# Designs tried in a protein design run: peptides against a protein of PDB entry 8OXM. Part 55

Target 1, 371 residues: chain A of PDB entry 8OXM
Amino acid sequence: FKAEFRLAGGVNLPKIIDCVGSDGKERRQLVKGRDDLRQDAVMQQVFQMCNTLLQRNTETRKRKLTICTYKVVPLSQRSGVLEWCTGTVPIGEFLVNNEDGAHKRYRPNDFSAFQCQKKMMEVQKKSFEEKYEVFMDVCQNFQPVFRYFCMEKFLDPAIWFEKRLAYTRSVATSSIVGYILGLGDRHVQNILINEQSAELVHIDLGVAFEQGKILPTPETVPFRLTRDIVDGMGITGVEGVFRRCCEKTMEVMRNSQETLLTIVEVLLYDPLFDWTMNPLKALYLQQRPEDETELHPTLNADDQECKRNLSDIDQSFNKVAERVLMRLQEKLKGVEEGTVLSVGGQVNLLIQQAIDPKNLSRLFPGWKAWV

## One batch from the design tools (peptide; aimed at target 1 V11 D185 H187 T217)

Design b2_p20_4 (made by RFdiffusion4)
Pose (drawn by RFdiffusion4):
Structure b2_p20_4 (pose): chain A 334 residues (1-279, 317-371), chain P 20 residues (1-20)
Amino acid sequence: FKAEFRLAGGVNLPKIIDCVGSDGKERRQLVKGRDDLRQDAVMQQVFQMCNTLLQRNTETRKRKLTICTYKVVPLSQRSGVLEWCTGTVPIGEFLVNNEDGAHKRYRPNDFSAFQCQKKMMEVQKKSFEEKYEVFMDVCQNFQPVFRYFCMEKFLDPAIWFEKRLAYTRSVATSSIVGYILGLGDRHVQNILINEQSAELVHIDLGVAFEQGKILPTPETVPFRLTRDIVDGMGITGVEGVFRRCCEKTMEVMRNSQETLLTIVEVLLYDPLFDWTMNPFNKVAERVLMRLQEKLKGVEEGTVLSVGGQVNLLIQQAIDPKNLSRLFPGWKAWV
Amino acid sequence: SPLKERIERIMKEREERLEE
């Protein structure tokens, strides 16, 4: 074990450690004290199940739809450990870096990230109209730059298109799975982009199962589909590869709702922390019912096709009205 | 309550990140 450890930041102060194995290769682990990773263990297990189901299905096998997973090992009710992701860079560090940010490098005349943060801080005390107007003004003077990422990393057009296609597929699948699982904490620091495969990886998974509505600032979108992601998917935008991949993933999930419910039914017997405190779990049953409604497409008794559900999710995600009410730290304009 | 404290911590982290 290495004698030094680093802090990853945050109120809980997670610890980063390096271990040298028998082969001598250093492996980085993240021990997360005062937090419960059992929910993250369930998230990783359902991620692996979805990846296996996508691999089994011939329609998705050809499209090579995969979910990037990292191992999470719970150690106690209030602690655990997880595998650190190597060879990845944060999206916000690439895009909105103060020193060498992509938006500053490409569009110096546009508003800086500090100006946008100041405006968002000044407008959180205003009403809906002022928030919508400021958001539209910020979007008018802040054009997406993320489309240049592979352009700056993959000079060969074939490799560049391969990486862009893999990025688009990974974004579609991650977005579909996050909507199904109700993942809300999807700001720039929770998503890591690989420098080689260009596939997005979700690392935080801190809150899910429709927990953003519990937060003071509700999460009005099911997944992150901001202007930067859409521009980086290509000229076609959400139409094309993203829509088809979302439809395929939704079809696979509708075909495997039995396996998904079997995986998620680990609850109601060993409830995790933050639940059933202050004295057939209530919230567990509620989230199981919500997941079942999402999977069956019933909701409030209404039937919805896979294509209609995908179109509705796209409309909700790209709607500026929903983006205006989001948390300023979520970087909806970014 | 633990859940309320957790929510407050998340908000505090988000506010500190916004200040940056």

Design b2_p20_4_s1 (made by RFdiffusion4, then SolubleMPNN; from b2_p20_4, 11 letters changed)
Fold by OpenDDE base, seed 2:
Structure b2_p20_4_s1 (fold): chain B 371 residues (1-371), chain A 20 residues (1-20)
Amino acid sequence: as target 1 above (371 residues)
Amino acid sequence: SSLEKRIENIVKNMQQELLE
């Protein structure tokens, strides 16, 4: 370890440390001091397994369908070292950075990211109809620009085309795998893009197994497929490559039902894997930017030993775990809303749910559904 | 963790079966 550290931006002030490996290579490491990196570590292993399943299938292997993974070294329940994804940028930083954001550069006359956020925060407690109207006004005055990422980074037309395909495949694979695992909290800072590969790296995997649906503002989309995410695919949008890659990924997931169920069962009943949503975590995830200053994590989770009988906690936990397994089995059978769908029908429903402005308008404003 | 080792072993076994 070098003695020098840099602070990364963000609330948790993660420390970037430079590590010299035994191979003499310098590697940047992100040290998170307060996040339970065990969830990320476990989910990275689940992603590696999904990648193994995708590599076994000829159709997904030919398409190079993978979910990007990063190395997590948990140091404790509350601390760990992430191998920093060198050469990645948060999608949010590229799109909506205050000074140099792509929206400001390419659409200088559109609403600012701040104006969009303010408008959606003003209606946060309003009806779904009022949220929808304001969301549509925001969307009309905040047009997508993410196509310019690949255009800025890849000047050669052949490379540009290949990277746009790599991006589209990465979105498809991560969307379907993320849906099967019930990944939530897919805001624009939790999704990185690799500046060399154009592949997405999903970080902060603490909302899994549809626990985003039990947040105070429930998640209403199966994955992030917002207008900028779609714009990055180019002219075809969700049609063609994206849809086919989703279908082929879903085919592999459905054909791997037994393996996926067995592993998720082992995860759900592991006492060291805290996947459950708690009120403090829910508050943390849906805080206002203004409230970021006051939540000193001095709420020792220790003091609310409400002596609910161990039996009642265990029964409630088991019932939630059983429900998660049942819902996973339904997804892997193509059961949506009580109807058995084909792979194409299921993927179509998920795409429609993810792009529906009614669903997007209902999300927490911090998720930035207009981006 | 014990879980991480179990999953790592499952992933390793599955990767081995891909090479065979």
Scores: peptide ipSAE 0.042, ipTM 0.670, DockQ to the pose 0.019
OpenDDE base, seeds 1, 3, 4, 5: peptide ipSAE 0.032, 0.030, 0.028, 0.033; ipTM 0.653, 0.648, 0.650, 0.668

Design b2_p20_4_s2 (made by RFdiffusion4, then SolubleMPNN; from b2_p20_4, 7 letters changed)
Fold by OpenDDE base, seed 5:
Structure b2_p20_4_s2 (fold): chain B 371 residues (1-371), chain A 20 residues (1-20)
Amino acid sequence: as target 1 above (371 residues)
Amino acid sequence: SPLEERIEKIMKDMQEELEK
């Protein structure tokens, strides 16, 4: 280990440590100090399985549809070393860094990222109508700039075009697989972009199986398809390449129903895989920036003897696990809101839900739905 | 873990089917 560490941006202040391997190679390591890295490790194995399914299918293989994975080495229940994706940056750091963010550089007359955050925080406890109006005002005065990522990194026009396609394919694959697994907490610091491949790397996989819907501010979108995410695809937006890659990914997932159900069943009943949302985790994920200073939750978990009888806890757990499996079966059959949809119909519904400004305006302000 | 071993087994069985 080098004596120097860097803080990665974001709430959890992960430490980036440069390590010299036994092979004499320098490797960047991300040390998370409080996250249960077991969830990330398990979800990486599920993503590797999804990649194997995508390699079997000729249409997804030809399109090189993959989810980027990283190595997770859990050191303890609360600490571990992520083999950090060398040459990745959080989308939030590129877009909305306070000093040199792309929004400030390319749109200096728009609202600052801080002004947008403040406006949405002021209305967080207001009606859905008031949230929608303020979100539309924020969006009008905070225009997308993520197209400039590929333009800055890839100066050759042919390379630029290839990398924009790689980005669009990565968004499509991760969006559909993330939806099937019910992956939540897709804020701009939990999504990295590879500066060489233009592919996305999803980190912090602790909100899965639609547990984001039971947060105090429930998640209202199936995946992140915000205006900057769409702007990175270029002129075609969600049409053409993105839609076709979503449809082909969804087709592979639906045709792999038995394999996906078997794996998720094993995951849900593993006593070492804590996928359930608890109140402390919910508070942590939806902390206000103002509360970051004071709430060290020295909430001793000791004093709330919620003497829920062990039997009532186990029965409640089993009922939640059964409900998750049933909802996964529905998704893999194309059942949405009690109706069986075609692959194209299901993908269309998910895209419409993800881009709907009414759904986006209802998200927790920390998710930054205007980015 | 027993979970990792089961996932690794499913992954291995799946890889063996890709090589056929």
Scores: peptide ipSAE 0.056, ipTM 0.703, DockQ to the pose 0.018
OpenDDE base, seeds 1, 2, 3, 4: peptide ipSAE 0.033, 0.038, 0.043, 0.038; ipTM 0.614, 0.627, 0.594, 0.616

Design b2_p20_4_s3 (made by RFdiffusion4, then SolubleMPNN; from b2_p20_4, 8 letters changed)
Fold by OpenDDE base, seed 2:
Formats: sequence, C-alpha cells, structure tokens
Structure b2_p20_4_s3 (fold): chain B 371 residues (1-371), chain A 20 residues (1-20)
Amino acid sequence: as target 1 above (371 residues)
Amino acid sequence: SPLEERIEKIIKNMEEELKK
C-alpha cells in the first residue's frame, strides 16, 4: 500500500488506495467504510455463475452476453476493499455532473438536474396522478443525451457501432439477471460504464431478492430502463438487439431453473449473508441528500440484543426466504401476475413495466427516474 | 467466507463441466 490515499466522491468518502502487487503493478483499490461488502462479494459470485450459464449456451455465447463483475475483498461486515474498476465512470457523473454533465452540454435550455430533482421532491408525498403529471413535465424538459457517451468516446464509426452493441448487450444481460435476482437500488451512481468497453458495471448490490419492494417508497420497475439508458442504445431503442438479448438471457435463466434455485436457497439460508431489509438500511437508502449529514453519526446500531424470541425471528425469516424462493421459481417458470408467459411475452412485460412513466413516476426521487 | 467457498465450488464445478 502507498502511504497516500485519495478520497473518491460520495457520501461514505471511500478511500482510493494505490496498491503495488507482487507483480510490481500498481492497482487502485477502493476501501469502502460502513458498507456491508459481503453482499456485494456474494452477488459478484452469483453473477460469475450466471456468466458461466450464459457461456454454456451457444446463442448467448455468440452474443457475448455477460454481466460485468469486479473483485470484492470483504474485510468485515462494515469494511472491505473493492478492486477499483479503472476506466469506469458512474452514468450519473457523465449525464448529470453539476459542472459539465452531458445534459447541460447537449441540452443547455432543458431543466437542470437540480430543477428536475426539486420538482419531483415537491410531489414526493402527493398522489400518483400528481407525480405522473410532474414526471411527464420533467421528462418533456429534460431530454435524453446518453447517445453522446459512445459518440464522445469512440470516434471511429466501426468501433462506435461495436461499442454501442456492447452497451446494449450489457444493459440487456444485467437487466434480466438483475430481475431474476431481484436486484434493486439501480440509481445512476450505482451503475458504472466502462469507458473502453461501453459495458455496465453494477455496484452496491445491497438491495436484492426484491427487497426494494418493501422500501417506504417501493420500487415499481424490474430494472433501470430509463430514457437515457434507452438513448445509449441508439435509434433502435429497446427494439431489436436489446429485446433479443433479453430474450436469450431469459431463456438461459429459465433453462437453468434448478441451478439458480439451489444456489439462491443456499444464499438465503446462509447466516452470514444479510440480504434482509432492515429499517435503518431502508432509511439510509431513501434518505434525502440534505439529511445525509445528520444520520451518519447515529448509525452506530447499538447491539440492542432485542431478545425477540429466537423462534419468532427464525419463523419470520424462513417465511420471507420461502416467499423469495417461490417468487424466483415463478419468474423462472415465466409466471407473471398469475399468468404463464413465453420468454418473449415475459421479456415484453418486463420492458413495458420498466419504461412505463406511471411506474417511473412512483419511484423515490433519489432514484432519478427522469435520467 | 464459508458461503463464498461454497459458491466458488459450485462455479468451479460448472467451469469444469464447460471444459468437457
């Protein structure tokens, strides 16, 4: 380790540490404090398994369908070392950076990211109808620009086209794998884009197994497929490559039902894998940026050994785990809303749910559904 | 962790089956 560290941007002030490997190469490491990196480490292994399944299938292998992974070395429940994804940027930093975000550069007359957030925060406690109307006004005055990422990074037209396809495939694979695993909290800072590959890297995997649905503001979309995410695919949008890659990924997941169920069962009943949503975690995830300064000192969860009878905790936990497994089995059978769907029908429903402005308008404003 | 080791064994077994 070098004696010098840099602060990465973000609330938890993660420390970037330069490490010299035994090979004499310098590698940047991100040291996160206070985050449970065990969940990230476990979910990275699940993603590696999904990648192995995708490599077995000829159709997914030909399409190079993969979910990007990173190395996590958990040091404790509250600390760990992440292998820093060198050459990645948060999609939020590219799109809505305060100084030189792509929205400000390409759409200087649109609403600012701050104006959009303010408008959606003002209606946060309002009706779904009022949220929808304000969301539509925000969307009309905040037009997508993520197409410019590939145009800025890849000047050669052939490379540009290849990278746009790589992006579209990465969105498709991560969306379907994320849906199967019930991955939540897909805000624009938890999704990185690799500046060389145009592939997405999903970070902060602390909301899994549909635990986003039990948040005070429940998640209403199966994955992030917002207007900028779609704009990055280019003129075809969700049609063609994206849809076909989703269908082929879903086909592999459904054909791997037994393997996926067995692994998720092992994960759900592992006492060292805290996947359950707790009230403090829920409050942290849906905190306002302005309130972030106040809660950081008090998340010393005192070990209140709430002597809840071990029996009642275990029974409640087992019922939640059983429900997660049952819902996973439904997804892998193509059961949506009590109806058995084909792979194409299921993927179509998920795409429609993810792009529905009614669903998007209901999300927590911090998720930034207008981006 | 014991969980990580179990998942790594599953992945490794799956990778060995891909090489056949």
Scores: peptide ipSAE 0.070, ipTM 0.715, DockQ to the pose 0.019
OpenDDE base, seeds 1, 3, 4, 5: peptide ipSAE 0.044, 0.032, 0.032, 0.042; ipTM 0.693, 0.679, 0.630, 0.701

Design b2_p20_4_s4 (made by RFdiffusion4, then SolubleMPNN; from b2_p20_4, 9 letters changed)
Fold by OpenDDE base, seed 1:
Structure b2_p20_4_s4 (fold): chain B 371 residues (1-371), chain A 20 residues (1-20)
Amino acid sequence: as target 1 above (371 residues)
Amino acid sequence: SSLEERIEQIVKNMEEELLK
């Protein structure tokens, strides 16, 4: 191991360690120190199964609809080595790096990422109306720039167009698969983009099965479809290629209902797969600057089992697991708010929910819904 | 503390999602 480490993007600030193998080759390894890397490993297996379903269907195979996967080598429940996706950058690093971020380069007169975050944090405890007004002011003074990613990386117009289509297809596939698995909104540092393929890689899969609704600030979007995510698709935005790829992905997921339910059922009852949200994990995912001083001493001390009676824990766990399976079955039937929707109707509802400024304004400010 | 109120809100959100 080299003594130097780099912080990768991500909520949990994974450490990139350069390792010299026994073969004398340097390999970049991502060491996550606090995450259950088993959750990432399990979710990568689910993504591989979803990819198998997408490859069997002629319409999704022709469109090359895949969710990008990475190798996870869990060393323990709290430690492991990720084979880092070489040639990827966090979307958050490209967009809002304080020194060389695309917003600062292309929109130097807009609000800084820090000013936007400060304004949204000031209204965090305020009404939904006040949050919406401040979010709209932030959005007016922080215009999307993610279109420039493909323009910087792909100078040939034909290659540029193909890569923008690959990006749009990757966003569509990951959005629908992410909705089915209940991944919810994703922090901008937990979405990587491949600099060669323009495809997305989702990392840090510690929130699944709609557990983002249990967070101190509940999620209000089915997946991340913020203004910069949409700007990367170019002039068509969410229309045309994105919508059609979402519909074709959803069609394959709904037609694979029995397989997906059986897989998720096995995972929910796996005693080695901790998918449940705990209070400490929820606090860590939505840390406020006010809480950083108080969380440091308590995270080490209260490994005291809140011994709720083992019987009450097991009954509560089984009820949560059954509810997750019921909600997954509803999604795969197209049941939204008690109404059965067509694939096109369901995909339209999800897109409208994901782009609604009212829903985006209610998200946790630390996740930067204006980016 | 602000932390205790947030823990209570998480527990309450977990219980409310367990009752839906």
Scores: peptide ipSAE 0.151, ipTM 0.781, DockQ to the pose 0.051
OpenDDE base, seeds 2, 3, 4, 5: peptide ipSAE 0.007, 0.055, 0.008, 0.105; ipTM 0.398, 0.728, 0.384, 0.763; seed 3 fails the geometry check

Design b2_p20_5 (made by RFdiffusion4)
Pose (drawn by RFdiffusion4):
Structure b2_p20_5 (pose): chain A 334 residues (1-279, 317-371), chain P 20 residues (1-20)
Amino acid sequence: FKAEFRLAGGVNLPKIIDCVGSDGKERRQLVKGRDDLRQDAVMQQVFQMCNTLLQRNTETRKRKLTICTYKVVPLSQRSGVLEWCTGTVPIGEFLVNNEDGAHKRYRPNDFSAFQCQKKMMEVQKKSFEEKYEVFMDVCQNFQPVFRYFCMEKFLDPAIWFEKRLAYTRSVATSSIVGYILGLGDRHVQNILINEQSAELVHIDLGVAFEQGKILPTPETVPFRLTRDIVDGMGITGVEGVFRRCCEKTMEVMRNSQETLLTIVEVLLYDPLFDWTMNPFNKVAERVLMRLQEKLKGVEEGTVLSVGGQVNLLIQQAIDPKNLSRLFPGWKAWV
Amino acid sequence: AEEEEEEKEELEERQLEARE
């Protein structure tokens, strides 16, 4: 074990350690004290199940739809450990870096990230109209730059298109799974982009199962489909590869709702922390019902096709009205 | 970097307040 450890930041102060194995290769682990990773363990297990189901289905096998997973090992009710992701860079560090940010490098005349943060801080005390107006003004003077990422990393057109296609597929699959699982904490620091495969990886998974509505600032989107992601998917935008991949993933999930419920039914017997405190779990049953409703497409008794569900999710995600009410730190304009 | 650390702390504080 290495004698030194680093802090990853945050109120809980997670610890980063390096271990040298028998082969001598250093492996980085993240021990997360004062936090419950059992929910993250369930998230990783359902991620692996979805990846296996996508691999089994011939329609998705050809499209090579995969979910990037990292191992999470719970160690106690209030602690655990997880595998650190190597060879990845944060999206916000690439895009909105103060020093060498992509938006500053490409569009120096556009508003800086500090100006946008100042405007968002000044407008959180305003009403809906002022928030919508400021958001539209910010979007008018802040054009997406993320489309140049592979352009700056993959000079060969074949490799560039391959990486762009893999990025688009990974974004579609992750967005679908996150909507199904109700993932809400999807700001720039929770998503890591690989420098080689260009596939997005979700690392935080801190809050899910429709927990953003519990937060003071509700999460009005099911997944992150901001202007930067859509521009980086290509000229076609959401239409094309993203829509088809979302439909295929939704079809696979509708075909495998039995396996998904079997995986998620681990609850109601060993409830994790932050639940059933302050004296057939209530919230567990509620989230199981909500997941079943999402999977069956019933909701309030209404039937919805896979294409219609995908279109509705796209409309909700790209709607500026929903983006205006989001948390300023979520970087909806970014 | 400092601003990012502050934002991360604010986010985690919001989560802790919601848990309470």

Design b2_p20_5_s1 (made by RFdiffusion4, then SolubleMPNN; from b2_p20_5, 12 letters changed)
Fold by OpenDDE base, seed 2:
Structure b2_p20_5_s1 (fold): chain B 371 residues (1-371), chain A 20 residues (1-20)
Amino acid sequence: as target 1 above (371 residues)
Amino acid sequence: SEQEQKELIEIEKLIEEARK
């Protein structure tokens, strides 16, 4: 470790530490304080396994389908070292940065990110119909610009095309793997893009196993497939490469049902893996003031000495774990809404659910569904 | 498969190492 540290932005003041490896290479590491990095560490291991499954299959290997991973070294329940994702930027920072965001640069006459936010916050407690109408007005006056990321970063046309395909494959793989694992809280600051590979890096993995559905404002989409996410794919949008990569990823996941169930079962019953949603965590995720710069600290609910009888807690936990496993088994069988779907039918339903403006309009405003 | 068991054991080891 170097003696010097830099502060990263954020209320928890994460420290960036430069480490010299045994190879003599300097690597930046982020030391987070007060965050439970165990969830991120466990989910990175699950992603590594999903990558192993994807590499074994000829069709997914040929497409280079992978979910990007980062090294997490949890030091305690409240501290850890993250390998800093060097050369990544939050998609939110590129798109909606207050000073020089791509929306402001390419669409200077559209609504500002702040105007969009304000309009959606004003209707947050309104009917679904009113939310939908305001969301459609926001979307009409806030047109997607994420196509310009690859155009700005990759000037060579052949490289540009390759990187746009890498992006599209990364979105597809992370969307399907994220859906299978029930990954939530996919706001624009929890998704990084690598400026060299155009691949996505998902961070803050604390909302898993569909626990986003039990939030005060429940998550209504299976993954983030918003207009800017789609715009980054270029003129084909969700059709062609994205859909085929989703189908091939889903085929591998469904064909790996036994392996995935066994692993998720081990994780769900791991006493050190607190995947359950608690009221304090739920409050934190949906009441945080939008400081655009902050990695969300996972609030450990350790301090509630609620003397609930151990037996009632264990029974309630076991019932939630059983329900998660049952729902995972349904997904891996292609059971959606009581109907057994083909891989193509299931992927189509998930895409339609993810792009439905009715579902998007119902999300928490901090999720920024118009981006 | 024996390979899936090896991977499960490797994951269990990685989880156990992440717990230390």
Scores: peptide ipSAE 0.000, ipTM 0.354, DockQ to the pose 0.020
OpenDDE base, seeds 1, 3, 4, 5: peptide ipSAE 0.000, 0.000, 0.000, 0.000; ipTM 0.291, 0.337, 0.314, 0.311; seed 1 fails the geometry check

Design b2_p20_5_s2 (made by RFdiffusion4, then SolubleMPNN; from b2_p20_5, 13 letters changed)
Fold by OpenDDE base, seed 5:
Structure b2_p20_5_s2 (fold): chain B 371 residues (1-371), chain A 20 residues (1-20)
Amino acid sequence: as target 1 above (371 residues)
Amino acid sequence: DELEREEGIAAGLAIAEARK
């Protein structure tokens, strides 16, 4: 281990450690503290299974539809080693870095990232109507710039075009698989982009199976399809390549329902896999930057009142697990709001839900729905 | 192929975008 570490941006300040392997190769490792890397490890296994299904289908294989995976070595409940995705950057770091973010470079007269965040925090406790109005004002004065990622990294026009396709396909694949698995907490620091492939790497997979809907501020979108995410696709936007890749991915998922249900069932009942949202985790995920000082866990939870009978806890857990499996089965059948949809109809509904400014305006301000 | 049509349309749009 080298004595020097770099801090990756984010609330947990993950440490990037350069490690020399026994093979003499230097490998960058991300050491996340306080994260349950077992959840990430389990979700990576599910992504590998989804990739296997996508590689078996001719249409998804031809399109090279894959979810980028990384190696997770869980060391403890509070420590683990992630294989650092060498040559990746958080999309938030590229877009909204305070020093030299793409929004500041390309749109210097727009609102700063700080001004946008401040405006949305001021209305956080307000009505949905007030949130929507302020979100629309923020969006008008904070125009997307993510198209410049591929333009900066890929100077050759033919390479630029191929990388923009790879990006669009990566967004489509991860969006649909993420929706099927109910992946939440897709803020701009939990999505990395590979600077060589233009593919996305999703990290921090601890909010799964729609547990984002039970957060203090519920998640209102099926996946991240914000204005910058769409701008990275170029002039085609959500039409053409993105929509077709979503449809082809959804076809594979729906045709693999038995395999997906069986694997998720095993995981939901694995006593080592804590996928349930707890109140402390919920508070942590939606903590205000200003409140970082006071949440010393002086929850001396007096152990006395949490004698909920072990039987009532187990029954509650089983009911939540059953509900998750039922909702997964509905998604894989194309059941949305009690209606059976075609693949095209389901994908269209999900796209419309993900881009709806009313849904985006209701998200927690820390999710940065205007980016 | 459906894929060739998809990529061909995307290429045509990208060329039109680069000319604006």
Scores: peptide ipSAE 0.365, ipTM 0.905, DockQ to the pose 0.013
OpenDDE base, seeds 1, 2, 3, 4: peptide ipSAE 0.371, 0.343, 0.343, 0.361; ipTM 0.906, 0.897, 0.897, 0.902; seeds 1, 3 fail the geometry check

Design b2_p20_5_s3 (made by RFdiffusion4, then SolubleMPNN; from b2_p20_5, 12 letters changed)
Fold by OpenDDE base, seed 1:
Structure b2_p20_5_s3 (fold): chain B 371 residues (1-371), chain A 20 residues (1-20)
Amino acid sequence: as target 1 above (371 residues)
Amino acid sequence: SKLEEEEGKRIELLILEAKK
């Protein structure tokens, strides 16, 4: 280990440590000090399985539809080494870095990222109507700029076009697989982009199986498809390549129902895989800046009330696991809101839900739905 | 300029994408 560490951008300030291997090679390692890296490791295995399914299908293989994976070595429940995706940057760092972010560079007269966050935090406890109005004002004064990522990194027009298509395919694949696995909305610091491939890498997979819907501010989108995410696709936006890649990914997932259900069932009942949402995790994910002062460690949770009978805990867990499996089966059948949809109908519904400003305005402001 | 030629080629590729 080198004595020097760099802070990666991100909510959790993960430490990037350069390690010299026994082979004398330097490897960048991300050290997370608070996250359960076992969940990330399990989700990487699920992504590898999804990639195997996508490679077996001729249509998805021809389109090179894959989810980027990374190596996770859990050292403990709260520590581990991520092989850092060399040559990746968080989308949030590129877009909204305070010094050199693309919004500041390309839109210097727009609201700052801080002004946008402040405006949305002020209405966090307000009506949905007030949230929507302020979100629309923020969106008018904070215009998307993510198209410039590919323009800055890929000067040759043919390479630029190829990489923008690779980006669009990566967003489509990760969005649909993320929806099936219930990853939901992803904080912009937890989405990395590869500076060479333009493919996305999703990190910090601590919310899965729709557990984002039971947060204090429930999730309202099936995946992150914010204005900057769409702007990175270029002029066609969610139409054309993105939609077609979503449909082909969804087709493979639906045709692999039995395999996906079997895998997820094994994972849900794995005693080493804690996927359930707990109050501490919920507070950590949606911590308000105002609440930092009152978290005195005086949760002397008296040891006495935690003796809920082992039987009642097991029954509650089993009922949650069963509901997750039922909802997964519905998704894989194309059942949305009690109606069976075609692949095209289901994908269309998901896209419309993900881009709806009413849904985006209701998200937790800390996740920056205007970016 | 070389930049304008590169931008022109990007626009051509976008037009070709929109036709597919």
Scores: peptide ipSAE 0.171, ipTM 0.822, DockQ to the pose 0.015
OpenDDE base, seeds 2, 3, 4, 5: peptide ipSAE 0.155, 0.131, 0.000, 0.011; ipTM 0.815, 0.801, 0.302, 0.394

